Peptides against a protein of PDB entry 6IDX. Designs and how they scored, part 102

Target 1, 380 residues: chain A of PDB entry 6IDX
Amino acid sequence: KELAKLSADVTFATEFINMDGIIVLTRLVESGTKLLSHYSEMLAFTLTAFLELMDHGIVSWDMVSITFIKQIAGYVSQPMVDVSILQRSLAILESMVLNSQSLYQKIAEEITVGQLISHLQVSNQEIQTYAIALINALFLKAPEDKRQDMANAFAQKHLRSIILNHVIRGNRPIKTEMAHQLYVLQVLTFNLLEERMMTKMDPNDQAQRDIIFELRRIAFDAESDPSNAPGSGTEKRKAMYTKDYKMLGFTNHINPAMDFTQTPPGMLALDNMLYLAKVHQDTYIRIVLENSSREDKHECPFGRSAIELTKMLCEILQVGELPNEGRNDYHPMFFTHDRAFEELFGICIQLLNKTWKEMRATAEDFNKVMQVVREQITRA

## One batch from the design tools (peptide; made by RFdiffusion4, then SolubleMPNN)

Design b2_p14_8_s2 (from b2_p14_8, 7 letters changed)
Fold by OpenDDE base, seed 2:
Structure b2_p14_8_s2 (fold): chain B 380 residues (1-380), chain A 14 residues (1-14)
Amino acid sequence: as target 1 above (380 residues)
Amino acid sequence: SLRERMEKAALESK
């Protein structure tokens, strides 16, 4: 107890470290010796002193043994652990993950996100905060392949649901520390869109072109009786597609694939369009047909608008940027849906289409409409 | 608000 208090002092810490004091503390944890009176209290103070000493940055985190890591991970994975030990163990694991890639690898083998989710179901907000902080640390330090696995895992849907029900909708006010961790988790989740945002469409890729054909099919062929298949003339078909791509509002209505070669938003814009067309088909068809039937130069170009809106949403959400330590602004709505970005796109594209109509915009007003839409989204 | 509409839409899409 006295050691834990004194360990916050840098002068004491330096002298204690010079006496191999940290090594003694690590060995106490490694021994797991429950035979001592007040073992739990002693262990809690040992872990406190260890954290305070390591926070001075005098000793490398790489000094810790695999046995130490396993003991700390054991305190997080065991159901009947003292809250004070659990809290400190989560904080130690977070610090190890953040400060050492070698320790990250070892910890990622010992702990699952599923085990950490169990600590979100408790009433203690401090435990919930440290559990999310460790999830965030693991997600941040994961290699790209493992980050995608963590995102696609059943753990992400379950994690989202548990956070929504036990943290966000909890009977307690969200503290600043928890709000920050929710912000970090949100940023790290949206950063998974970066790959698609930076993926250029290949205009020669037939599979990618088939997605654009599917957008055309959903918009124009869904109501057409198969009996009016216009005759097999390949040239008339190409000319018809160019008209359809113009009605879809692509900038390059001859080769719409060229509109997706700009990064950002690259293929992410096409993903959003396809999601809208498949999941919200009535909304998609309405937006396309309302603008395709206009001959008054007040057509809202859906394709161009969807691309620029996707780019704008990526800018607003800071896709590809690291979390800022000073930010605590999280959006509860992103914890309500699995495809929250695509749903946000679907709402915002309707807002854009409405704003375009209200402004009586033409193609020359495009940037003004986008500015007004940006202000509406950011003030929401 | 737009936020309330977005939250409502996200709840209705479940």
Scores: peptide ipSAE 0.018, ipTM 0.599, DockQ to the pose 0.023
Fold by OpenDDE base, seed 4:
Structure b2_p14_8_s2 (fold): chain B 380 residues (1-380), chain A 14 residues (1-14)
Amino acid sequence: as target 1 above (380 residues)
Amino acid sequence: SLRERMEKAALESK
């Protein structure tokens, strides 16, 4: 207990570390000897002292043994552990993950996000905070392939639901530390959009072109069975498609694929359009047809608007940026749906279409409409 | 607000 207090002092820590004192603490954890009276209290103080000593940055986290990692991970994975041990174990694992990629790999083998989610179902907000912090650390340090897997996992759906129901909608005020961890999780989740945001459409890729054709089909041929493969369209059919792509509000009416070659937002804009068209078909058709039937120059170009809106949303959400330690602003709405970004897009495109009508905008007003919409989104 | 509309849409999607 006294050691744990003294370990917060850098002078004491330096001298204690110079005496190999930290190695003694690690060996106490490694031994796992439950035979001591007050083992849980002793262990809690040992873990506190260890964490405080390591926080001085004098000793590399890589000094810890695999046995130590397994013991700490064991305290997190077991359902009935002393709260004081659990809290410190979560903090130690977080620090290990953040400070060492080698330790991350070892920890990621010993614990699952599912096990960490169980610690979110408790009433202790500190445990909840450390559990989210560890999830965030694991997510941040995961290889890119594993990050996407972690995000798509059933664990993330469950995580969002648990966070929403037990943390955000909980009967307790959210502390600053928890708000920060929720912000971090939100940022890390949106950073998964970066790949698609930076993916250029290949105008020669038929599969990607078929998505644009599907947008046209959903808007104008809603009764036509998808079985009508776009047969080699006669020049008349190509001319019809050019008209349809104009009505869809693409900038390049001849080859709409060219509108998606610019990054950002690249293919992410097409993903949003396709999501809107499939999941919110009535809304999509309405927006397209309301503007396609206008001859008054007040048509809102859906395709162009959707691209620029996607870009704007990426800018507002700071997609691709690392989380800032000084921020704690999170949006509960992003925990409500698995495809929260696409749902946000669907709401914002309706807002844009409404704002365009209200402003009686023309194509010349496009940037002005986008500015107004930006202000509306950022103030909401 | 936009936020309220998003929360409502998310509630209706359940």
Scores: peptide ipSAE 0.017, ipTM 0.588, DockQ to the pose 0.023
Fold by OpenDDE base, seed 3:
Structure b2_p14_8_s2 (fold): chain B 380 residues (1-380), chain A 14 residues (1-14)
Amino acid sequence: as target 1 above (380 residues)
Amino acid sequence: SLRERMEKAALESK
């Protein structure tokens, strides 16, 4: 207890470390000897002293043994551990993951996200906070392949549901520390969009061009009897598609693929458009047809609007940016749906279309409409 | 609010 208190002092910490004091503390954990009277209390103070000493940055986290890691991971994976030990063990694991890629690899072998989810189902918000902090650390330090797996897995759906039900909708006020960890998790989740945001469309890729053609088909051919014979000359058909791509509001109505070559938002804008067209087909068709039937110069260019809105949403959500330690702003909505970004896009594109109509905007007002929409989104 | 519309839409998409 006294050691744990003194370990917060840098002068004491330096001298204690110089005396191999950290090695003694690690050996106490490694021994796992439950035979001592007050073992749990002594262990809790040992772990506190260890954390406080390591927080000075004098000793590398890589000094810890595999036996130490296994003991700490054991305290997190065991169902009946003292809350004080569990809390410190989660904090130690978080610090190990954040400070060492080699320790991350070892920890990721010893613990599962499923085990950490069990610590979210408790009434103790501090334990919940440290559990999310460790999940965030693991997610941040995971290789890209494993991040995608963590994001796509049943574990993420379950994690979001547990966070929503036991943390966000809990009967307790969310503390600043928990709000920060929820913010971090949100940022890390949206950073998975970075790849698609930075992926340029290849105008020569037929499969990608077929997606744009599918957007046209859903908007304009959904009511057309398939009986219109393929035999109308290829040139008339190309001219028809150019008209349709203009009606869809693409900037390059001759080759809409060119509108997706700019990054950001690249292919992510096309993904959002396709999601809207398939999942919210009636909304998509309505937005497109309401604007495509207008000859009064008050048409809202859907394609251009969708691209610029996707870019704007990426900027608002800070896609590709690291979490800021001073921020705690999170959106509960993003824990309610698997495709939360695409659903946000679908809401915001309707808002944009409404705002365009209310402003009686023309193509010259485009940037002004986007500014008003940005303000509406950011004030929500 | 936009937030209320977003929350409503997230409920309707379930």
Scores: peptide ipSAE 0.018, ipTM 0.607, DockQ to the pose 0.022
Fold by OpenDDE base, seed 5:
Structure b2_p14_8_s2 (fold): chain B 380 residues (1-380), chain A 14 residues (1-14)
Amino acid sequence: as target 1 above (380 residues)
Amino acid sequence: SLRERMEKAALESK
């Protein structure tokens, strides 16, 4: 206990580390010896002292053994652990993950997000905070190939549902520390959109062009049997498609693929448009047809609007930016749906279309409409 | 608000 208190002092820490004191603490953990009276209390103070000593940055985190990692991971994976040990073990694992890529690899082999989810189902907000902090650390340090898998695991209805029900909708006020961890998780989740946001459409990719054609089909041929293969359209059909792409509000109505060559938002805009068209088909068709029937220059260009709105949402949500230590602003709405970004897009595109009508906007007013929509989104 | 609309939409999608 006294060691744990003194370990917060840098002068004491330096001298204690110089005496190999930290090695003694690690060996106490590595031994796993439960034979001592008050073992849990002793271990809790040992872990506190270890963490406080390591927080001085005097010793590299890479000094820890695999046995130490396994013991700490064991305290997190066991169903009945003393809360004080669990809390410190989560904090130690977080610090290990954040400070060492080699330790991240070892910890990611020993601990699953599923095990950490169990610590979110408790009433202790401190445990919940440290569990989310460790999840965030693992997510932040995951290599790109594994990050998407982790995201898919986070996109598992279970984690979001648990965070929503046990943390956000809990009967307790969210503390600053928890709010920060929820913010971090949200930022890291949105950063998964960065790849698509920065993916330029290839105008020569037939599969990508077929998506644009599918947007046209859903808008204008929704009652037509999909069995009409895109046969070699006569020159009349090509001219018809150019008209349809104009009615869809693409800037390049001759080759709409060119509108998706700008990054950001690149292919992410096409993903949002396709999601809207498939999941909210009635809303999509309504937005397109309401504007396609207008010859009064007050048509809202859906394609252009969808692209610029996607870009705007990425800017508002700071997609591709790392989380900042001083921020605690999280949006509970993003924990309510698996495809929360696309759902946000679907709501915002309706808001844009409404705002366009209310303003009696023309194509010249486009930037002004977008500014008003930005203000409406950011005040929400 | 937009938030209320999103919360409503998320409730209706369940």
Scores: peptide ipSAE 0.018, ipTM 0.579, DockQ to the pose 0.022

Design b2_p14_8_s3 (from b2_p14_8, 7 letters changed)
Fold by OpenDDE base, seed 1:
Structure b2_p14_8_s3 (fold): chain B 380 residues (1-380), chain A 14 residues (1-14)
Amino acid sequence: as target 1 above (380 residues)
Amino acid sequence: SRRSRMEQAALESK
């Protein structure tokens, strides 16, 4: 207990470390000697002292043994561990993951996200916060391939549901630290969109062109079988498509694929449009047809608007940026849906279309409409 | 801080 208190002092920490004091603490954890009276209390103070000593940055985290890691991971994976030990073990594992890629690899083998989710199903918000913080650390340090697997896993749907039901919709006010961890989780999850945001459309890729053609089909010929994709488009069919792409509000009416060559938002804008067209077909068709029937120059260019809105949402959500210290602004909607970004896009494109009508905007007012929509989104 | 360590670790992971 006294050691745990003194370990916060850098002078004491330096002297204690120079006496191999950390090695003694690690060996106490490694031994697992449950034979001592008050073992749980002693262990909780040992883990506190260890964490405080390591927080001075004097000793590398790579000094810890695999046996130590397994013991700490064991305290997190076991269902009947003292809350005080669990809290400190989560904090130690987080620090290990953050400070060492080698330790990340070892911890990722010993602990599953499913085990960490169990610690969210508690009334203790501090335990919930440390569990999310460790999930965030694992997510941050995961290789890109594993990061995508973590995002796609059933664990993420379950994680979002558990966070929504036990944290966000909990009967307790969310503390600043929990709000920060929710913000971090949001940022790390939206950063998975960075690849698509930075992917340029290849105008020569037929599969990507077929998506644009599918957007046209859904808008103007929703009852027609997609199998009638005309191979050798006659000049009359090419002229028809140019008209349709103009009505869709693409900037390049001849080759809409060129509108997706700018990064950001690249292919992410096309993904959002396709999601809207398939999942919210009635909303998509309504937005397109309401603007395609207008010859009064007050038409809202859907294609251009969707691209610029996707870019704006990426800027607002800071896609590709690292989570900032002191930020705690998270969107509860992010936890309500699997495709939360695409759903947000679907809400915001309707807001944009409404705002365009209310302003009686023309193509010259485009930037002003986007500025008003940005203010509306950031205030919501 | 714990948060500063996370930001630093994030910078090192890019």
Scores: peptide ipSAE 0.022, ipTM 0.724, DockQ to the pose 0.833
Fold by OpenDDE base, seed 4:
Structure b2_p14_8_s3 (fold): chain B 380 residues (1-380), chain A 14 residues (1-14)
Amino acid sequence: as target 1 above (380 residues)
Amino acid sequence: SRRSRMEQAALESK
């Protein structure tokens, strides 16, 4: 207990480390000797002292043995571990993951996100915070392939549900640190959109062009079976499509694919448009048809608006940026749906369309409408 | 660190 307190002092820590004291602490954990009176209390103080000593940055985290890692991971993966040991073990694992890619690899083999989610179902907000912090650390340090897998996994759906129901909608006020960890998780989740945001459309890719054609089909030919492959359209059909792409509000009416060659938002804008058209078809059709029938120059260009809105949302959400330690602002909506970004887009595109009408905007007012919409989104 | 503050608070609660 006294060692754990003194270990917070850098002068003491330096001298204790110089005496190989930290190695003694690691060996105590490695031994796993439950035969000592007050073992759990002693272990909790040992882990505290170890953490405080390591937090000085004097010793590399890579000094720890695989046996030590397995013991600590064991305290996190086993049910009914002492709360004080669990808390410190989660914290140790977080620091290991953050400070060493080698330790990340070893830890990722010993623990699962599912095991960490179980620690979110407890009433102890500190344990919940450390569990999310460790999940965030694992997510941050994961290779891109594994990071995407972690995000798409059933574990993330369950994680979002558990966070929503047991943390966000819990009967307890969210502490600053929990809010920070929720913010971090949100940022890390949105950073998965970066690939699509930076993916340029290939105007020559027929499969990508077929998505744009599907947007046209859903808007104007909703009763037409998808089995009508776009046969080699006569010049008259090409001219019809150019008109339809104008009505959809694309900037390039001849080749709408060109509107998606700029990154950001690249293909992410097309993904959002397609999601809206398929999942919220009535809303999509309404927005398109309300604006396509206007001859008064007050038409809201859906295609252009969707692209610029997607870009704006990426900017607001700081897609591709690392989490800031000073921030704790999280959006509960991002925990309510698997495709929360696309749902946010669907809400915001309706807001944009409404704001455009209210402002009686023309194409010249486009940037002004976008500025107003930005302010509305950032205040919500 | 954040951790040191939380661990210190946990040490003070015991």
Scores: peptide ipSAE 0.022, ipTM 0.569, DockQ to the pose 0.040; fails the geometry check
Fold by OpenDDE base, seed 3:
Structure b2_p14_8_s3 (fold): chain B 380 residues (1-380), chain A 14 residues (1-14)
Amino acid sequence: as target 1 above (380 residues)
Amino acid sequence: SRRSRMEQAALESK
């Protein structure tokens, strides 16, 4: 107990480490000797002293043995562990994952996200916070392939559901540290969009052009059996498509692919449009057709608006930026849907279309509409 | 701080 308190002092920590004191603490954990009187209390203070000593950055985290890692992982993966030991064990694992890629690999083999989810289903918000913090550390340090797999996995859908039901909709106020960990989880998940945000469309890629053609098909041919397109010559078809791309509100009516060559938002804007068109088809068709039938120059250009809105959402959500200290602003919507960014886009594009109508905007007012929409989104 | 370690680890992971 005294050691745990004194270990917070850098002078004491330096002297204690120079006496190999930290090695003694690690061996106490490694021994697993439950036969000692007050073992749980002794272990809780041992783990506290170990954390405080390691927090000075004097000793590398790579000094820990596999046996030590397995013991700490055991305190997190086993049921009926003392809450004080569990809390410290989660914090130790978080620190190990953050400070060492080699320790991350070993910990990722010993602990599953499913085991950490069990620690979210408790009434202790401190345990919940440390469990999310360890999940965030594992997510941050995961290879890109594993990060994407984690985000798409049923475990993450389940994680979001558990966070929503047991943390966000819990009967207790969310503390600042929990709000920060929820913010971090949001940022790490939205950063998976960075690749698509920075991917330029290739105007010569037929598969990418077929997505734009699918947007046209959904908007204008939804009732038309594709079999009944009369064999009108290739030139009439090109002229027809140019008209359709104008009605869709693309800036480049001849080659809409050129509108997706700007990064950000690159291909991410096209992904959002396609999601809207497939998942919210009635909303998509309504937005496009309401603006395509206008002759009064008050048409809201869907294609241009969707691109600039996607860019704006990336800026607001800081896509590609690292989690920053002191932020605790998270969006509850992130935990209600697995495709929360695309759903947010679908809400915001409707808001944009409404705001455009209310302002009686023309193409000259575009930047002014976008500024008003930005203010509306950032105040919500 | 614990938070500073997360930011530093995030910077090292890019």
Scores: peptide ipSAE 0.021, ipTM 0.718, DockQ to the pose 0.760
Fold by OpenDDE base, seed 2:
Structure b2_p14_8_s3 (fold): chain B 380 residues (1-380), chain A 14 residues (1-14)
Amino acid sequence: as target 1 above (380 residues)
Amino acid sequence: SRRSRMEQAALESK
C-alpha cells in the first residue's frame, strides 16, 4: 500500500527500479502464491505499484515475462476475481498492448474480445471503461487483416448490442472517459471504410461496371413488364444506357465508372448506392424516378449527389483519421445498426433530395445544397 | 498519461 503510493513519485520510482524492484513485483505476480494472508489486497497493491512504476517510462514493457502476461490475462478471464484486481489487470493489459507490438501478439493469443464483452455486462462503469479501452487497444494494434476480422466478427455485433444495452441505455450517466472510449471505438470502426474510400474504380473492370448496370436495372427494369424486350439492336441499347445513366444523375453519362475514379470517396460511394438500392429499394427507386421524370432542370442528380454525400460523410466522420484524446462525441446510431454508415447515407440522401426540392435547386446550386445538407447533418 | 499512450500507439500503428 505504501509502495503503491510512493511509486507515483519519480525519484522513488527511479531508486526502486535501480534496486530491481519491478522485477520483484513481477515475480510476486508470476508466483501466483495464494498462501499469503491478505493475498488479494497485496496483489491489488502490487499491480498498482507495477502500473505506477511503469508509467514513468523508465522500464520497457518488453521486460515482462510470458508467465506474467498469462497471470494478468488469467485475472481478466476468470469470473471470480476481485474488482480491484480486475481493474488493474485490464489497465496493465491495455498498457502492454499499446506500448509493445510483441506484447500485443502474446495478449491477443491469451484474450478474446468475447471475454472482454463479459466485463461490459457488469454494473461497474469503470470496469466497462477499462474493458472497452482494452478492446480499442487490441483493435488499434491489430494488423489490418486481424482488424477487419475483429470488425466483421460476430463479436462486433454482440459487442455493439452489449454496449448499447448495458452502457448507452444503462441507468447511469455516461462519464467522460466512457464517452471517449465509445468515440475511439467508433473512429476505429469507421476507419475500416478507408480502403474502400481510397479505392478507385477501374473503368475497364467488368465486375465493377456490372454494379452500375445493377443500379440501372433496379431503378428502371424492376417495373418493366418483360414483354417489352427492346429489340436486339446493340447501338440502340448503348444509347438507352446513356440516357439511363443521365437519369441516374451520373456526371459522366457515357461512362459512369469515371465518376468513381476520384478518391475520396472512390468505391465507397458505389457501395452506398448499391446498399440503398438493395436494402431500401423503394426509397432508391423513388429518389431516382422522382428526378428522372422531371424536365424542368430541377432534377437532383442522384449519382453525383451520392458521391459527394459519401465524401461529405467521410469528412464529418473523419474516416482515416486517428482518434483524438480531446473528443468524446459518439453517434448512438453506430451501436444500433450493423451497417450504420450505409444507413446514415440512406437517411442523408433522402435529406439531400428533400433539401434540393425545398430549395428549388438546379445543377448550379449543387454546392449550396451540399453546404446546407452538411449543416443539417452536423446539427442533428 | 494513459491517454497520451493511446495517441502515441495510434501514431505508431500507421
Scores: peptide ipSAE 0.023, ipTM 0.727, DockQ to the pose 0.802

